# Peptides against a protein of PDB entry 3JWR, part 369

Target 1, 323 residues: chain A of PDB entry 3JWR
Amino acid sequence: TRELQSLAAAVVPSAQTLKITDFSFSDFELSDLETALCTIRMFTDLNLVQNFQMKHEVLCRWILSVKKNYRKNVAYHNWRHAFNTAQCMFAALKAGKIQNKLTDLEILALLIAALSHDLDHRGVNNSYIQRSEHPLAQLYCHSIMEHHHFDQCLMILNSPGNQILSGLSIEEYKTTLKIIKQAILATDLALYIKRRGEFFELIRKNQFNLEDPHQKELFLAMLMTACDLSAITKPWPIQQRIAELVATEFFDQGDRERKELNIEPTDLMNREKKNKIPSMQVGFIDAICLQLYEALTHVSEDCFPLLDGCRKNRQKWQALAEQ
Target 2, 298 residues: chain A of PDB entry 3JWR as posed
Amino acid sequence: TRELQSLAAAVVPSAQTLKITDFSFSDFELSDLETALCTIRMFTDLNLVQNFQMKHEVLCRWILSVKKNYRKNVAYHNWRHAFNTAQCMFAALKAGKIQNKLTDLEILALLIAALSHDLDHRGVNNSYIQRSEHPLAQLYCHSIMEHHHFDQCLMILNSPGNQILSGLSIEEYKTTLKIIKQAILATDLALYIKRRGEFFELIRKNQFNLEDPHQKELFLAMLMTACDLSAITKPWPIQQRIAELVATEFWEQGDQVGFIDFVCTQLYEALTHVSEDCFPLLDGCRKNRQKWQALAEQ

## One batch from the design tools (peptide; made by RFdiffusion4, then SolubleMPNN)

Design b2_p29_7_s2 (from b2_p29_7, 15 letters changed)
Fold by OpenDDE base, seed 2:
Structure b2_p29_7_s2 (fold): chain B 323 residues (1-323), chain A 29 residues (1-29)
Amino acid sequence: as target 1 above (323 residues)
Amino acid sequence: SSRRRQEELERQRYLEELEEIEKLFASFL
């Protein structure tokens, strides 16, 4: 395609020029082509292109294929969300110095997972999928959409001309796919809520050890969630705009729940409860986000900008809730 | 079959977990 030719021939700017190492990064001013260039830079600067012998054209095609398999008519869970999740992962690995704590296969898997974790998202949550008796709800008993996202990820990775993992040994390939699957499934907030207590307790007791395989898996899951939720850490103008996109998607689901399922939506998804957004954001930060970024900062102090951003946005939302 | 019954029980448990999460988010209001 013309798009592939343009991407493959383009000079890829440095990470410094693209500012993709910054936790404060915003994609709002970037074209789709520029987001693809940023993604190439992430793979290159993490040494993934060199270490796993990726062909440049294959990587370009894969990136464009991933982007194409996000829906354009979904307000929040689109390519830009996936791209921002991957950028936060890149920043956490580089600026947050988490790269030094992980293997190259774990880094490869996390970056692929971050870009792929919401593939073919329909703008509705697992509850809606289950209640609507969607065909996907018959295939999977838990984490319905996350299983579908992984299936889409696997489909793309195995598609002709998209095989970015072709340089891996059979064992490396199996390991990478296992980690990708675990990382995508970990983005189910239900699983996060179930598992986070173990992680926080290990941190509290100073018993956290990344050399333990179970604790490593737990950490990768927490890191994925931290990147997936990273919009809450962004500078206020960025945070506010993203919150509007999230609210739009949730209200669209609530409207569909009312119309298609004859269900009264929860306050979070009820358009008539728009005035409760600030207080809901404070509650979300307190119940879900703060402890996660605190724990992540205990693992790596260089991740503090995520925690600081979350705290600052809590103050901003609280001020709006008091009006 | 025993498998179908197990799958149905897992689906019901998953739905209950989703409802608990929804209630948790509603409690932030």
Scores: peptide ipSAE 0.174, ipTM 0.782, DockQ to the pose 0.700
Fold by OpenDDE base, seed 5:
Structure b2_p29_7_s2 (fold): chain B 323 residues (1-323), chain A 29 residues (1-29)
Amino acid sequence: as target 1 above (323 residues)
Amino acid sequence: SSRRRQEELERQRYLEELEEIEKLFASFL
């Protein structure tokens, strides 16, 4: 395609020029081409292209395929969300120095997972999928959309001309797919809530050990969630704008719940309750975000900007909730 | 079948988990 030719021929700017190592990064001003260039740079600077012998054209095609499999009519869970998740992962690996704690296969898997974790997202949550009796709800009993996202990821990875993992051994390939699956499934907030207590307790007791395979898996899951939720850590103008996109998508779901399912939406998804957004954001930060970024910062102190951003945004939302 | 019953129980548990998450968000109001 013309898009592939343009991407494959383009000079990829440095990570410094693209600012993709910054936790404060914003994609708002970037074109789709520039987001793809950023993604190439992430793979390159993590040594994934070299270490796994990725062909440049294949990587370009894969990136474009991933981007194409996000819906454009979804307000938040689109390519830009996946891209921002991957950028936060890249920043956590580089600036947060988590790269030094992980294997190349784990890094490869996390980056692929971050980009792929919401593939074909429909702008509705698992509750809506279940309540609407969608065919996907018959295939999967738990983490319905996350299983679908992984299936889409696997489909793309196995598609002709998109096989970025062709340089891996059979064992490396299997390991990578396992980690990708676990990482995508970890983005189900229900699984996060279920598992986070173990992680926080290990941190609290100073018993956290990345050499333990189970604890490694747990850490990768927590890291994925930290990147997925990273909008809450952004500078206030960026975070506020993203919160508007999230609210738009949630209100669209709430409107569909009324129309299609004949149910009253929860306050989070109720357009008439938009004045509750500030207090809901404070509650979300307190219940979900703060402890995660505290624990992540304990594993790597260089991740502190995520925690600091989260704290600052809590103050901003609290101030709005008091008005 | 035993399998169908097990799958139904898993679906019900998952629905309960989803409802708990929704309740958690509602508690922030």
Scores: peptide ipSAE 0.199, ipTM 0.794, DockQ to the pose 0.703
Fold by OpenDDE base, seed 4:
Structure b2_p29_7_s2 (fold): chain B 323 residues (1-323), chain A 29 residues (1-29)
Amino acid sequence: as target 1 above (323 residues)
Amino acid sequence: SSRRRQEELERQRYLEELEEIEKLFASFL
């Protein structure tokens, strides 16, 4: 395609020029092409292109295929969300120095997972999918969308001309797919809530050890969640704008819940409760985010900007909730 | 079948987990 030709022929700017190592990064001013260029840079600077012998054209095609399989009519869970998740992963790996704690296969898997973790998202949560008796809810009993996202990821990875993993051995390929699956599934907040206690306890007891395979898996899951939720850490103007996108999508779901399911939406999904957004954001930060970024910062102090951003945004949301 | 019953139990548990998440958000309102 013309788009592929343009991307493949383009000079890829440095990570410094693209600011993709910054935790404060914003994609708002970037074109779709620029987001693809950033993605190429992430793969290159993580040595994934070199170490796994990725063909440039194949990588470009894969990126465009991933982007194409996000819906444009979804307010938040679109390509830009996936891209920002991947950018946060990249920043955590580079600036947060987590790269040194992981294998190349783990890094490869995490980056693919971050970009792929919401593929074909429909702008509705698992609760809606289940309550609507959607065909996907018949296939999967838990983490419905996350299983679907992984299936889409796998489909793309196996599609002609998109096989970025063709340079891997059979064992490396299997390992990578396993980690991708685990990472995508980890973005189910229900699983996060279930597993986070173990992680926090290990940190609190100073027993956390990345050489333990189980603890490694747990850490990768927590890291995925930290990147997926990273909008909460962004500078206030960025955070506020993203929160509006999230609210838009949630309210659209709530409207559909009323219309299609004949149920009253929860306050989170209720357009009439827009004034509750600040207090809900405070609650979200306190219940879900703060401990995660504290724990992540304990693993790597260079991740502190995520924690600091989260704390600052909590203060901002709290101030709005008091008005 | 025992499998269908197990799948239904897993679905119910998952719904309960989702409801708990929703309650966590609501408890701060």
Scores: peptide ipSAE 0.202, ipTM 0.797, DockQ to the pose 0.731
Fold by OpenDDE base, seed 3:
Structure b2_p29_7_s2 (fold): chain B 323 residues (1-323), chain A 29 residues (1-29)
Amino acid sequence: as target 1 above (323 residues)
Amino acid sequence: SSRRRQEELERQRYLEELEEIEKLFASFL
């Protein structure tokens, strides 16, 4: 395709030029091509291209395939969300110095997972999928969409000309897929809520050890969630704009819940409750986000900008909630 | 079948878990 030719022939700017090491990064001004270039840079600067012998054209095709398999009619859970999740992962690995704590396979898996974690997202949550008796709800009893996202990820990875993992041994491939699956599934907030207590307790007790395979898996899950939710850490103007996209998608779901399921939506998804967004954001930060970024900062102090951003946005949302 | 009943129970439990999460998010209001 012309798009592939353009991407494959383009000079990939440095991570510094692209600012993809910054926790404050915004994609709003970037074209789709530039987001793809950023993604190439992430793979390159994490040494994944070299270490796993990725062909440039194959990587380009894979990136474009991933992008294509996000829906354009979804307000938030689209390619830009996946891209921003991956960028936060990249920043956490580089600027947050988490790269030194992980294997190349783990890094590879996390980056693929971040880009893939919401593939074919339909703009509705697992609750809607379940309540609507969607065919996917018959296939999976838990984490319905996350299983679907992983299936889409696998489909792309195995598609002709998209096989970025072809340079891996059989064992490396299996390990990578396992980690990808775990990382994508970890983006189910239900699983995060179930598992976070163990992580926080390990941190609190100073018993956290990345050499323990179980704790490593737990950390990767928490890191995925931290990147997935990273919009809450962004500079206020970026945070506000992203919050509007999230609200739009949630309200669209709520409208469908009324129309298709004949149920009253929760306040979070109720368009008529738009005035409650600031207070809901404060509550979300307090209940879900703060402890996570605090714990992550304890693992690596260089991740502090995520925590600082989250705290700053809490203050901003609180001020709006008081108006 | 016993299997179908078990799958239905698992789906119901999952729905309940999802509702609890939604309530958690809504409780921030």
Scores: peptide ipSAE 0.190, ipTM 0.786, DockQ to the pose 0.697

Design b2_p29_7_s3 (from b2_p29_7, 13 letters changed)
Fold by OpenDDE base, seed 3:
Structure b2_p29_7_s3 (fold): chain B 323 residues (1-323), chain A 29 residues (1-29)
Amino acid sequence: as target 1 above (323 residues)
Amino acid sequence: SELEEELEKLREEYMKELEELEKIFQSFL
């Protein structure tokens, strides 16, 4: 395609030029092409292209395929969300120095997972999918959408000309897919809530050890969530804008819940409760985000900008909630 | 069937987890 030709022929700017190592990164000013260029840079600077012998054209095609399989009519859970998740992963790996704690296969898997974790997202949560008796709810009894996202990821990875993992051995391929699946499934916040206590306890007790395979898996899950939620850490103007996108999508779901399911939406998804967004954001930060970024910062102090951003945004939202 | 019963049980368990998550989000007000 013309898009592929343009991407494949483009000079890929440095990570410094693209600012993709910055935790404060914003994609708002970037074209779709530039987001794809950033993604190429992430793979390159993580040595994934070299170590796994990725062909440039195949990587370009894969990126465009991933982007294409996000829906444009979804306010938040679109390509830009996936891209920002991957950028946060890249920043955590590089600037946060987590790269040195992980294997190349884990890094490969995390980057693919971050880009793929919401593939074909429909702008509704697992609760809606379950309550609507959607066909996916018949296939999966746990983490319904995340299983679908993984299936879409796997479909793309196996599609002709998109096989970025073709340079891996059979064992490396299996390992990578396992980690990708676990990482995508970890983005189910229900699983995060279920598992986070173990992680926080290990950190609190100073018993956290990445050499333990179970703790490694747990860490990768927490890192995925930290990147997935990273909008909450962004500079205030970015955070506000993203929060509006999230609210839009949630309100769209709530409107559908009323219309299609004949249920009253939760306050988070209730358009009539728009004035409660600031207080809800404070609650979200306190209940979900702060402890995660505190724990992540304990694993690597260079991740502090995520925690600091989260704290700053809490103050901003609190100030709005008091108005 | 035993399989259908097991799947239904898993669905019910997951629905409870989703409801718990919804309650957490509801508590943000």
Scores: peptide ipSAE 0.355, ipTM 0.841, DockQ to the pose 0.637
Fold by OpenDDE base, seed 4:
Structure b2_p29_7_s3 (fold): chain B 323 residues (1-323), chain A 29 residues (1-29)
Amino acid sequence: as target 1 above (323 residues)
Amino acid sequence: SELEEELEKLREEYMKELEELEKIFQSFL
């Protein structure tokens, strides 16, 4: 396609020029082409292109295929969310120095997973999918959308001309797919709630060890969640704008819940409760985010900007909640 | 079938996990 030709022929700017190592990064000013260029840079600077012998055209096609399989009519869970998740992963790996703690296969899997983790997202949560008796809810009994996202990821990876993993051995390929699946499934916030206690306890007891395969898997899951939720860490103007996108999508779900399911939406998804957003954001930060970024910062102190950003945004939301 | 029973258990478990998440979100207000 013309888009592929343009992307494949483009000079890819440095990570410094693109600012993709910054935890404060924003994609708002970037074109779709620029987001694809940033993505190429992430793969290149993580040595994934070289180490796994990726053909440039194949990588370009894969990126465009991933982008194409996000819906444009979804307010938040779109390509830009996936791209920002991947950028946060890249920043955590580079600036947060987590790269040195992981294998190349784990890094490869995490980057693919971050970009792919919400593929074909419909702007509704698992609860809605289940309550609506959607065909996906019949196919999957647990983490419905995350299984679908992984299936979409796998479909793209196996599509002609998109096979970015063709340079891997059979064993490396299997390992990579396993990690991708685990990482995508880990973005189910219900699973995060279930598993986070184990992670925090290991950190609290100073028993956390990345050489343990189970603890490694647990860490990768927590890291995925930390990147997926990273909007809460962004500079305040960025945070506010993203929060509006999230609220828009949640309110759209709530409107559909009323119309299609004949149920009263929760306050989080109730358009009439828009004035509660600041207090809900404080609650979200306290209940979900703070401990995660504290624990991540304990694993790598260079991840502190995520924690600091989260704390700063808590203060901002609290100030709005008091008005 | 045994498979259907096991799938139902997994569904019930996941529903509890979703309910727990919902309770956490409701606690924000």
Scores: peptide ipSAE 0.363, ipTM 0.846, DockQ to the pose 0.758
Fold by OpenDDE base, seed 1:
Structure b2_p29_7_s3 (fold): chain B 323 residues (1-323), chain A 29 residues (1-29)
Amino acid sequence: as target 1 above (323 residues)
Amino acid sequence: SELEEELEKLREEYMKELEELEKIFQSFL
């Protein structure tokens, strides 16, 4: 395609020029082409292109295929969300120095998972999918959308000309797919709530060990969630704008819940409770975000900007809740 | 069947996990 030709021929700027190592990064001013260039830079600077012998054209095609399989009519869970999740992963790996704690296969899997974790997202949560008796709810017993996202990821990876994993051995390929699946499934907040206690307790007791395979898997899951939620850590002007996108999507779901399911939406999904957004954001930070970024910062102190950003935004939301 | 009963049990367990998540979000007000 013309888009593929343009991307494949483009000079890829440095990570420094693109600012993709910054935890404060914003994509708002970037074109779709520039987001794809940033993504190429992430794969290159993590040595994934070299170590796994990725062909440049195949990587470009894969990135464009992933981008194309996000819906444009979804306010928040679109390509830009996936791209920002991957950028936060890249920043955590590089600036946060988590790269030194992981294998190349784990890094490869996490980056693919971050870009792919919401593929074909429909702008509704698992609760809506289940209550609407959607065909996907018949296929999967738990983490309904996350299983679908993984299936979409696998479909793209196996599509002609998109096989970025063709340089891997059979065992490396199997390992990578296993980690990708686990990482995508970990973005189900229900699973996060279920598993986070084990992680926090290991940190609290100073018993956390990345050489333990189970603890490694747990850490990768927590890292995925930390990147997925990373909008809450952004500089205040960026945070406000992203919060508006999230609220738009949630209110659209709530409107559909009323109309299609004849149910009263939760306060989070209720457009009539828009004035409660600041207090809800404080509650979200306290209940879900703070302990995660505290624990992540304990694993790597260079991740502190995520925790600091989260704390600063809590203060800003609290000040708005008091008006 | 035994398989159908096991699948239904897994669905019920997941429904409870979703309800717990909804309760957490509702507690933000």
Scores: peptide ipSAE 0.368, ipTM 0.847, DockQ to the pose 0.766
Fold by OpenDDE base, seed 2:
Structure b2_p29_7_s3 (fold): chain B 323 residues (1-323), chain A 29 residues (1-29)
Amino acid sequence: as target 1 above (323 residues)
Amino acid sequence: SELEEELEKLREEYMKELEELEKIFQSFL
C-alpha cells in the first residue's frame, strides 16, 4: 500500500525527538504515520529488531495491520489507546528501568501485547457481551473480549508479510506467545481485582521476588494493567480529554443497554449521571489505581512519575467533585 | 457431559467476577 511505502521509506526520529521515554507523553498532536514511527522506535530502542532479526518492511506491515484492526467508530478502545498503552510500557521499561529486570522475550511479548490487547474492540465490556448473548460469549467462558483480542493478535502475527516473530526459535516462539496470551488476558479488570491482593501482600511483606516464575507472571500482569490504566497518570489537560473519551464510550454502551437489552445501565454508563464523573474518577483512583502505582513504584522507584501523576489527578477530580 | 458441566461452572464463576467488578464500579458514587 502507499501507506506502507511511506512508512518503510521514512527516517525514524530518535526517542528523544519523539519524547516517547516521557511518562507525560501525549499522542493528540500526532498523525497516524507519526504513531507508527514512534512504534518502530520502541522496537528498535528495546533492541527487539536486532535481537530477533526483524525485517524492517515486515515490522512496518505488522504495525499497520495492528492499527487497521482497531475500529475507527469506537471512542476510546481504538488504536490511540493501544499506542498509548505501548508508549507507557516503553517509558516504564526505559525511564522506569524495568527493562533490566526482564528478559528480551518478556519485553518482546509485553510490547506486542500492549499494542494488541484491545484488537477489534467493539466499545462494549464483557458484561454487555455476556448479557447480549453475543456469539463470543458462547465461545469463551471467561475474559471473553481478551480471548478475542488474543485471537486477533495471533491471526495478524501469522498473516503473510506480518510475521515479526519469524526469527525466533520454536521454543522462543512458544514462550513469547504464552506471555502475550497471559499479558492480554491480564487486562481483564475482573482478573486484576482477583489477583492484585497477592501482589500487594508480597510487596507489603517484602517477599516479592522476580526470580520466582509465579511472581514474575503476576508482576507482568500488574505491569500490563498499570500501562492500560496509565491515562489516569497523565498531565491534567490530557487526563480530562481521555476521561471524556472513556465517558463517551461508556454512555454509548449505556444507551445500547437501554435500547437493545431493555436494562437500566450502571451509574458509570448512565448519560443522565454525567455530573457524577468527577466523584466517580476519585472513586476509581482510590479503589483501582493508587495502590497499583504505589506497588509498582516500590518495585522500581523510577516509576514514581506514574504515582505522582495519579495523585495530582485525584486532587484535580476531588476539587471538581466539591463544586 | 462432564465437559459441559465444567464449562458451565467456569461461566458461573466468571459471571460472579463480573458482578463483583460492577459492584466496585458502583461504589465510586
Scores: peptide ipSAE 0.346, ipTM 0.836, DockQ to the pose 0.668

